# Peptides against a protein of PDB entry 3WG5: the designs that were tried, part 199

Target 1, 218 residues: chain A of PDB entry 3WG5
Amino acid sequence: LAKNIVYVAQIKGQITSYTYDQFDRYITIAEQDNAEAIIIELDTPGGRADAMMNIVQRIQQSKIPVIIYVYPPGASAASAGTYIALGSHLIAMAPGTSIGACRPILGYSQNGSIIEAPPKITNYFIAYIKSLAQESGRNATIAEEFITKDLSLTPEEALKYGVIEVVARDINELLKKSNGMKTKIPVNGRYVTLNFTNVEVRYLAPSFKDKLISYITD
Target 2, 218 residues: chain A of PDB entry 3WG5 as posed
Amino acid sequence: LAKNIVYVAQIKGQITSYTYDQFDRYITIAEQDNAEAIIIELDTPGGRADAMMNIVQRIQQSKIPVIIYVYPPGASAASAGTYIALGSHLIAMAPGTSIGACRPILGYSQNGSIIEAPPAITNYFIAYIKSLAQESGRNATIAEEFITKDLSLTPEEALKYGVIEVVARDINELLKKSNGMKTKIPVNGRYVTLNFTNVEVRYLAPSFKDKLISYITD

## One batch from the design tools (peptide; made by RFdiffusion4, then SolubleMPNN)

Design b2_p21_6_s4 (from b2_p21_6, 10 letters changed)
Fold by OpenDDE base, seed 5:
Structure b2_p21_6_s4 (fold): chain B 218 residues (1-218), chain C 218 residues (1-218), chain A 21 residues (1-21)
Amino acid sequence: as target 1 above (218 residues)
Amino acid sequence: as target 1 above (218 residues)
Amino acid sequence: PKITNRSFEVLDFEVYDEIEP
């Protein structure tokens, strides 16, 4: 029986237009190979709203399930990373990771203080994040509180409150725990049952461009 | 039986004079072919008030129904986009989209803070947006609150509060759900019942000019 | 009448250009 393929790729650092290019490349490779899914190991402090929204759209347009995995331990899906996760087909977190802190800001002042976003912007992102949560059948109240209370959650809390679907220590545990789960949003108009019973895991390395960009943005 | 034609076109990005040209071109093509309707897939963060008002007028002068569809998931009809939607014959939203945040601003200061519009301007747009809502039989109170409270809504909330008419995942679901609906404003002086029973969907690609402009405004 | 209130030519409804969530 031909083995189903699961791709694993890593996206680390700030969410930018280059991060969109990474998502697009990784998902496109997995689509071309008719993979059962792609797992994106995500570690981000946040980033640009426009890039984030484009990434969410790219995930939602994927022909295959996109699993966001907050990994490794010590990683976060902070700010923009939370939106991306909420826009995905399945969220997993490793122990010792975090999710949340989604209040939009205009940036940092010279003294390192946050420049607050005006209510217009904050309210837009409240609606946006609630919409992502509702569409995925995740906790929209907590999603709102990621903004209004700057809430951050542990994996156990996020699972408990219905923000995420899986807590897993590694890729093997993730595959095991998510096997037979339905995607939280449709794939090509249908909710897909994940089948990880006989899979080959393929790791996608960062391109030379990906490495260069990460070096410049760090 | 000759198939009725429904055109689908996409408008993405900031609302500018070039966006008006796109609307005009798309609607004109659909008018020339005596289409049953045109669906405009809209994704916008907002833009210029003058361009927005011209677009609303162009929609209202259309010889065929113009359906604004906030699409794909993750898209928004923010600010100017909300006015455009409220000026149209039917509003649809995909899951994971948003509408609202309509408070006018004069721009952004060097520090990224919003330059507030004076009360005179704000009050003008309150009257304008309420008029659009009233003319279309949509929720004028919520329309006002899009400005006064910087309110933003999910598709489900917008449907619930009578701001929009349809929540649909794709064009096929949109056509199915809107079939037999009356336009919310007149088409050539008459409210039209949409007939999507035997339609051919035709996609309008962006012109070379449209692509160039999107590249320059990004 | 084109109510070109020149005072509205400068109105921006953009929400997101410089926003980091």
Scores: peptide ipSAE 0.026, ipTM 0.267, DockQ to the pose 0.125; fails the geometry check
Fold by OpenDDE base, seed 3:
Structure b2_p21_6_s4 (fold): chain B 218 residues (1-218), chain C 218 residues (1-218), chain A 21 residues (1-21)
Amino acid sequence: as target 1 above (218 residues)
Amino acid sequence: as target 1 above (218 residues)
Amino acid sequence: PKITNRSFEVLDFEVYDEIEP
């Protein structure tokens, strides 16, 4: 019996237009192969709002389930990463990771101080993040507090408060725990029940371009 | 029986003079074919006030119903987009979208701070947005608060407060839910009852020029 | 004084472009 394929790819670093290209490429590969899902191992401190919103759109337009997995231990889905997670079909976190701290900023001053976003922008992102949470049936109050209180959560807290769906140590535990779960948002207009009973895990490596850009930006 | 045609077109990005050209082209195509309606899938952070006002006029002068659909999930009808929506014959939003944040600004300072519009300009746009809301039978108090409080709403809130008419996951649900609704403003001096019982959906692609400009502005 | 169309040329309703969440 042909094994269902689950793709796993890593996205690490700042959320930029290049990160969008990575998401698009990885999801496209998984779509082309009619994968059961793609798991994105996400580790990000945040990044650009425009790129983040485009990534959320790309995930929500996916023909297959996209699982955001905050991984490995020590990783974060900070700021933009939280929005991406809340826009996904399923959120998992490894122990020792974090999620939250979503307050938008305009940047950093010469002295390294944060330039605060005006209320217009902050309120926009409050509505946006609440909408993502509500749409996915996740805790919209906590989603708002990721901005208004700059809240950050552990995996256990995020699970407890209904922000995420799975705490898993590795891909195998993630597959085991998420098997039979419904996606938190639709795939092609339908909530999909994840089937990880007989899957082949395929790892997508960064392209040469992906490696080069990551090397230049680090 | 000849199927009524519903056109669907996407308008994404900043509201500019070029965005006006897109609206004009798309609406003109739909008018020429005596379409039942055109649905504009709108995703915008806002843009120029002049272009916005011209777009509103073009929509209100349309010979066919123009439905603004804040789509896909993660999209927004921010700022100028809200005015455009309030000027339209029907507003729909997908889950995970937002509307609002309408306070006019003069631009951004060298430090990235917003240059506030003077009270004269702000008051003008308060009157303008309230007029659009009142004319369309939508919540003028909330429309004002989109400016005065920089308010942003989820689709569910916008529906609840009477800002929008439909929450829909996709074009099919939008057509189903909006079938039999009257336009919120007149078409050729008459309130039109939308008839989506036997329609062909036609997607309008961006022109080569549209694609080229989008590529250059990205 | 009529707020003429020229006064609107410089008005922007941008929320996104340079913002980092």
Scores: peptide ipSAE 0.021, ipTM 0.296, DockQ to the pose 0.135; fails the geometry check
Fold by OpenDDE base, seed 1:
Structure b2_p21_6_s4 (fold): chain B 218 residues (1-218), chain C 218 residues (1-218), chain A 21 residues (1-21)
Amino acid sequence: as target 1 above (218 residues)
Amino acid sequence: as target 1 above (218 residues)
Amino acid sequence: PKITNRSFEVLDFEVYDEIEP
């Protein structure tokens, strides 16, 4: 029996318009090959809200399940990364990673202090993040607290509170644990049961452009 | 039996005078073909008040029902988008979307801070948004709070509070759920019962001009 | 504006376009 393909790609660094291009490219490749899923190894401190929202839309428009995997140990899905994760079909985290800290800010002052977002913007993103959580059947109260309390969680806490679905040390453990799980959001209007019983794992390397831009934005 | 036609079009990005032209074009096409309704998939962060008010008027002058559908997941009907929605014949939202944050502002300062609108302008738009809600039989208290508290809501909250009429994942679910509903405002002076039992869905693509301007205004 | 390398990246909100009154 032809092995079902699972793609694995890495997205690291700030969420920008270029990060959108990476997501789009990776998902498109996996869609073209009719993959069982794509796993995105995510490590981000955050980034731009516009890019984040576009990435969420791109994930939700995917023809295949998109699993966000906060990896490796020491990585985070911080700020924008949390929104992206909450917008995905399944969230996994490796031990020693974190998720949360989602309060929007306008920027940093010259002295490095945060320029606070006005209530209009903060309330918008509260609604947005709660909506992502509710749609995916994840903890909307905690999602709100990622903003209102700048809450950050460990993988174990995130699992316990129903923010994420899997804690896994590596891709193999992730595949094993997520096998038979339903996607937390629809794929083409349908909840998909993940089938990882006989899979070929294919790693997608960053394009040369991806490497160059990550180098510039880091 | 000839299928009743439902048009679907997308409006994305900032609300401008060009967005008015898009609304006008889409509605006019649907009117000319004597469509049962037009569904506008709306995703907007807001925009200009003048354009917004003109769009609301154009919707209210439509010869056919205009359904505002906040779509896809991750989309919003923010600021001006909320006014447009409240001025429409039916509001639907997809899971993972938001509505609200309607406080008028004069602009952004060089440091990215909001320039507040004077009370005169704020009070004008409070009256305006309440009027739209009242005319459509929607929650005028929440409509006011979209301004006074910069409130934003999830689809489920918006439905619960009587701001919107439908939560739907896709066009097919929207058609199914809205079938037999009465329009929340009149069409040519009459409340219309939507008939989606045997419909052909026709997608209107953005014109080349529409695509070009969205690219420039993004 | 240099997005400084510190962990709290600016959600550069596309500033809700002004309802320019």
Scores: peptide ipSAE 0.028, ipTM 0.282, DockQ to the pose 0.100; fails the geometry check
Fold by OpenDDE base, seed 4:
Structure b2_p21_6_s4 (fold): chain B 218 residues (1-218), chain C 218 residues (1-218), chain A 21 residues (1-21)
Amino acid sequence: as target 1 above (218 residues)
Amino acid sequence: as target 1 above (218 residues)
Amino acid sequence: PKITNRSFEVLDFEVYDEIEP
């Protein structure tokens, strides 16, 4: 039986394989406690495609609903962050946040200019992001345009276009608005109706390892 | 109840976040079927540290024993592959394979020269690899030397030094030799005695996604 | 950080590793 517990954890910074470790640890903790859900407060400019894909897969394998919450105001789910969001069971955004800008690049040249990904890679990620959107019942056209037009959206636009499910100022508003919503992707093969009535909110902190790696990558 | 099934999957090439996806998918399939174990036939020159750490964590969270098998002859568990092996429930190597060479680098310069990791990073991975060895009851001194001396070992040396548990020519020999062994790390909080008597061996193939990414990274 | 065997200058891998979406 799920306990009336919701975990909240923060993931901030570049999406790396270390970010995967954070997702995995946090989701695992919430799974072990049979939480109703975990909310990941996400603030990322993007990062590595490989790490992103792993995070998406880890979310999709979660035994509990994983809510991506673009938070706080001023945060973004840019690039890789958008894919992660689209791969999650529910997307929320705080006012003053952004989502999108998903065009893959190979990196930056010595002068700081973008090295463009070859069409093969770009097309792969177009197909990938569209699949995430389609599987989650989200706007696949906009998902494609996150790449092809490097589109970035406000929470209101993202909600309007059916990219996200909730706009919320804080965790309490998120819980209220998402209460009774069905997950956009399955949890253990079924779409779950979120029940956030009288839930205990538990905050997870970064592990010592998480803090150390963040300190090394900063 | 565990079925008398052993999964076998191959992971070849650089360790990336995509490699994590492969590990995750394969382990998940084996978990879903309550397999006795999964054997990962590993052949890698190394790869990303972040992806490696995620893979290790995913293995450690496995509900079934994960056996890393450095295979076929000529394969290596080099660099990141060694960490993955040390993070697994059992390590086997085929004759003519290698393990080690774990010194972290930042990358390669324009001329192909190695950019050395700063002492902070090197020391982090020394501590990390030693912890993996210690937790698995494997030789932590050699694990350190995989970094500090960039040591590479043969299967016979690795077995002799207590880095690995099995030298086997093929899956059948591996199953025979590892039958009745205890996992070197816990599975669901307990050390599992492997039972490979009259097991069905099931081979997993790369997904279409796996094949496509491998094709893009090749 | 990368943990790669010195014998494998995988130029192609660096390109893929640097893929930022």
Scores: peptide ipSAE 0.035, ipTM 0.239, DockQ to the pose 0.058; fails the geometry check

Design b2_p21_7_s1 (from b2_p21_7, 11 letters changed)
Fold by OpenDDE base, seed 2:
Structure b2_p21_7_s1 (fold): chain B 218 residues (1-218), chain C 218 residues (1-218), chain A 21 residues (1-21)
Amino acid sequence: as target 1 above (218 residues)
Amino acid sequence: as target 1 above (218 residues)
Amino acid sequence: RKPAVEISLEGSPLVGERLAA
């Protein structure tokens, strides 16, 4: 029995193996309760490509719709965050957020210089991000430009260019606007029409481990 | 005798002590020739705060107008680049460029996590970036939000909010649009009206050392 | 095992402060 429940959880900071554990935990809770969807409030500057790819795979394997919501105002879905968003069932952004800047790097030198990714790696991620955009029916040209031009977009630009589906100020406006939308990727092999009529919103708190890691990394 | 010469040079990549040497060299050449201005085509993801502050000081001490031009399309004046731009005599951006994302960090942990800057440092840079904006008559509220919200802006947004002075597609359009504008900060204690009537454009090439460092860091 | 190329997809421009202590 589908419950008229929407889960909301926050993921903030760098994309790491620990961020994967957060996504997995949150999605699993929402799956177990047969939620209508989970909304992940995302604020990330980016992070590790391996963790990002695992998160995308976990979202794609979700038994319920996973909505990425770039929130609050001032937040970003930058770099790895953009890939995660493009891998999701629906993207929303709050006003004053950003998406893009997806150029891969190998890391930082001891002097703080970027070690550029070789063309082979850059081209791999171009192909990957374009696949995410294509599979989700989002703008694959802009997805490529997120890498090739290190492009960043406002919510209004991202909506205009067909990168995202919703601009919303808060969870209530997001639920209202996304009600009746179809997922941009399948859930269990089918595109789902979102039903946010008379939903209960349940917030998932970070675990004690989540709080400890945020405290150590802050 | 002021020559109707405008120098153009490129600075690309991370802001380091070597980037300071590039700025110093380029500005010095243009000063020696009594150029009307130098345009620095800037594309940077950011870099070191010490080098950035030295670059800002070098620009402020320039005997000629220093125009920061975020160029080409796809380039950014991100983080340290935003500070440098705000410290300059005029900011221009090409369409498809970005400015902002100025949150200071201490660096990266071995696992690639950001080491957050403590509030003391963040507040220092808030004060610093606001001072640059105020001194240049640019939007100090947005300058603060570049840190507090990690805000990034398009050229059109940055122009609209009074962060930058010009949106231009190329050097010729930049020269045309900026002709007759006053510098946003003083040159030798005076605000200068730019005169780009019948100017010769001279491109400064990177030194052999510049090429070698770019080659090692690329 | 191919060395896992730690590819950082860092999109945020970083003001790296080395605080000189």
Scores: peptide ipSAE 0.080, ipTM 0.320, DockQ to the pose 0.113; fails the geometry check
Fold by OpenDDE base, seed 5:
Structure b2_p21_7_s1 (fold): chain B 218 residues (1-218), chain C 218 residues (1-218), chain A 21 residues (1-21)
Amino acid sequence: as target 1 above (218 residues)
Amino acid sequence: as target 1 above (218 residues)
Amino acid sequence: RKPAVEISLEGSPLVGERLAA
């Protein structure tokens, strides 16, 4: 019986246009092979709003389920990473990870202090993050509080509050726990029931360009 | 007689946090040597608002005059580059360059179409760009129109409208024309009269990191 | 970098292709 394929790729560091290219490349490979899903191991402190929005759109346009997995322990889906996760078909977190802290900023001053976004920008991203939560059937109130309270959650809290779907220690536990779950957003207009009963896991490596960009953005 | 030193450095490509590091490095070198000024040869299509605002602050905090020179022919100070220029002590442009197109965006979609910034963000940047123009005694109406009309200007138009101070073909013509001009913003709380009568021009090279970042962002 | 959602200006080539809202 032809095994269903699940791709696993890693995205680490700041969310930038290069991160979009990584998402696009990884999802495209998985789409070409008609994979059952792709799992993106995400570790990000945040990044650009524009790149984040593009990544969300790319995920929403995916022909296959895209699972965001905040991994390994010590990783975060901070800021832009939370938006990306909320825009995805399924969210998982490993123990010892975090999600949230989504306050938009205009940037960092020379002394490393945050330049606050004007209320106008903040309100836009509140509406946007709430939309992502609502569309995915996730907790829109907590999504708002990721901005308004700069809230960060543990995996256990995020699961409890209905922000995420799975707490898993590794890929095998993730596949086991997510097997039979429906995607939180549609794939090509339909909610997909994940089938991980007879899967082959394929790891995608970062390109040379991806490695070079990561080395410079770190 | 000890020659006054003028540093010249090049900043090309997207305005990012790395571009801030370049500005900071270049200005710091020129400050350490008590240079008469630094000229930044700028060619940018734009970039991040946060990095731009930090660069503007770094220029405003400079202990020496920072001259933005849109150079060479074919270069632009587009979007973020215009804000940086308007935040500087003197603006020059070479023939065949452009300035303007300052509309803020949330970013770019997967199909290349601009995500419009909400009116709230646009209005913030209108106020910001007008402030930069007003503080520098430059045309605040045109600065607003760089956003509201997505206006781009030639060097001759920009000079005519009082956006810039100098049109110059090269560094020698720039030094000649700007000699005796007052800075458009204060240096350490005082408007400085530029003295380029007996100067040594020193060129600053990009660091290896600067080159690597440019190579990846191109 | 600290956690942040950052906005861009037009012509920001760090933003790939153009977002339609």
Scores: peptide ipSAE 0.032, ipTM 0.539, DockQ to the pose 0.416; fails the geometry check
Fold by OpenDDE base, seed 3:
Structure b2_p21_7_s1 (fold): chain B 218 residues (1-218), chain C 218 residues (1-218), chain A 21 residues (1-21)
Amino acid sequence: as target 1 above (218 residues)
Amino acid sequence: as target 1 above (218 residues)
Amino acid sequence: RKPAVEISLEGSPLVGERLAA
C-alpha cells in the first residue's frame, strides 16, 4: 500500500519575506509529492503584516492541507503567527505554548516604546482577523479580542473558545487526534477529511538560504 | 490562430504583503491562461524587505515570463522595487522614471530620521542584490552601488549600464522592443524567447481587497 | 525631498514583534 506522506517542517523566528519563502518552499515540496498534509511547527513572536498576509494566501492556495502546529513547548504563534494559524486548514498547539497578541503596530521607537498604528490600520486588521476566523469556522469574537484587548490564550483556552482544533504533545499525538477531522478551510474548493492512517512522516530541513536568513533576522 | 495573451497589471505604492498578494494573484491568473507573459506596471517608493524577497521568489517560480515595467512617467522602482525588477524575466522603464536607492534601513524614528540597518543586514542585502544581478546577467557592480552609494539611475543610464533591458514609452513600444528578446532568468528551467507577435493585451484590475489595502498603506 | 527609498525591515506595520529580551 503506498504510504501516505505527511511532511513536517519548522518555521521559527520573526515573520518576514524569508518566512514566506520557507512556507512556499515547504508547501510546494509537499504538493509535488501529493502529501496527505504538511505540518508546520511554528514558533514566532510575530513580524511583518505583509509577509503574514502572503503566507495566509499561500496556505489558502495550497493543494494539500496545511496544519499549523505551535511547537515546541515554550513556542508561540504570537501576533502575525496567530493570523497565519487562523488562515490554515487546522491549528494545533503543544501544551505550554501561546497564541494571540495581534495588535498591529508601526514599529518600535529608539527607546523601545511601541509606535501605535492609526485607527485605520487597527480597524483593517480587526476586519481581516475576523474574516479569517469566520471563513474557518473559528471564534471571530476572540479573534477580534486578540487585537482589541491584546488577548493571549493557552492551548486549553484556545481549544475551549474554538480558536484551535487540537492540543497535542508531539507529532504522533497530533496525527492521532487530527485523523478524521475535516479541514477548517477548503482544499481545492472542498473540505478534506484528514487521513493519517499508515502515514510516513518526512521532515523538511531549512535550506542553506533559510539558515542564512534565520541567522540574519535573529 | 489562437491569440497569444499578454496580461498587464498595475502594482502601486509601498511593497507590503498585500503587494505580494497582488503579484501572486496576477501571475497565477496569467499562468492559468497560459499567457505569453505578464507585464507588471510598477510604481513603488519601496517597502518591506520580506515582501520583496517573497515577490522575487514568486516571480522566479513563475511558469510564464514576468516583465517589470516601471510606469508611468514619474514612477519609480525604488528600493524594494529595484530588487523585484532584478529578480524578473525582463525589466523595462518608461522615460522619466527611476530605479535604485536600495540601502536597507530599520525604519524611521519619531522625528522622521532614518534608523540605519546594522552592517550584518546591509551586507546581506548587498550579497542578495548582487546575486539577483548575476543570475539575470545584469550589472552586479551597479546593483551593489544601489546600496553602498544610494545610487539612483534614469532609464537611459540603467540601460547603458546593463541593469535593464528596455526603455519604452508605453505597452505597445514595450511589446515591440521586447519581441524576440530572451528572458534574463529561466522559465521552468529554460530561457524563453518572448513572442509578442499578434498578441491580445488584457488588463487585470486590482481586486476589492487590493484596493482596500492600497488605501490603507498609502 | 524625494522620499527615501525604504527597504525597511521594520517600517512596515509589524504585527507584534516581541523583542526577545
Scores: peptide ipSAE 0.038, ipTM 0.258, DockQ to the pose 0.144; fails the geometry check
Fold by OpenDDE base, seed 4:
Structure b2_p21_7_s1 (fold): chain B 218 residues (1-218), chain C 218 residues (1-218), chain A 21 residues (1-21)
Amino acid sequence: as target 1 above (218 residues)
Amino acid sequence: as target 1 above (218 residues)
Amino acid sequence: RKPAVEISLEGSPLVGERLAA
């Protein structure tokens, strides 16, 4: 019996237009191969709002389930990473990771201080993050608090509060725990039950361009 | 008699944190050599708000006059470029260039459409751009209209409306026309009279890093 | 650096600023 494929790809660093290209490439490969799902190992401190929104849209348009996995231990889905996670079909976190801290800013000053966003930016992103949470059946109150309190959660807290679906130490545990779960958002208009009973795990590498951009942006 | 040095550097492309590094490097070199001024040949479609604000601050902190020169013909100081220009000691434009189109956005959607900024972002940048215009003794009403009407101006219009100080075809004409002008903002707390009567023009090249980033972002 | 969602001005493609961790 042909094993269903699960793709695993890594996205690390800041969320930018190049990160969108990475998501698009990885999801497209997995779609073309009719994968059961793609797992994105995410480690991000945050990034650009528009890239984030485009990535969320690309995930929502995916022909296959996109699982955001905050991995490895020490990784984060911070800021833009939280929005991306909330826009995905399933969120998993490894122990020792974090999610949240979603307050929009204009950027960083020369001294590294935050340039604060005006209240309507904040309110726009409050509405947006609450929408993502509501559409995915996740905790919209906590999603708001990721902005209003600049809240960050542990995997255990995020699971407890209904922000995420899985805590897993590795890909094998993730596949085991998420097997039989329904996607939190639809795939092609339908909630899909994940089937990880007999899968081949296939890793996708970053392109040369992805590596070069990462090296320049690190 | 030792000729006073005028540095000329080019900044082309999007305004980013790397563009800040370019501005900082170029201005620092010119400061260290006690240049009479630095001319930045600017050609930008716009860029990041925070990078723009940091660049404006870096220009305002300059120990020497920083002249923004929208050059060559066909270049623009669009969006973030207009803010940078308005934050500078003198604005010059070549014939066939443009300035304006300063409406803040969240970014671009996947289809290339604008993701609109909420009204408070717009209002924040209206207040900011008006402040830059007022502090530099430039037309604050037109500065606001760069946002509210998404206004773009020709060099002749920008000069007529008191947005810019010089229209010049090349560096030699710029030096000639700006000779004896006062800076529109202070240098070290004082308005400086530009002295270009007997100067050496020295060109600064982009670093290898600057070239690499430009190549990747183009 | 604190995590952040960053905004742009018109004409800026998404050049990702480094959020300095």
Scores: peptide ipSAE 0.052, ipTM 0.586, DockQ to the pose 0.320; fails the geometry check

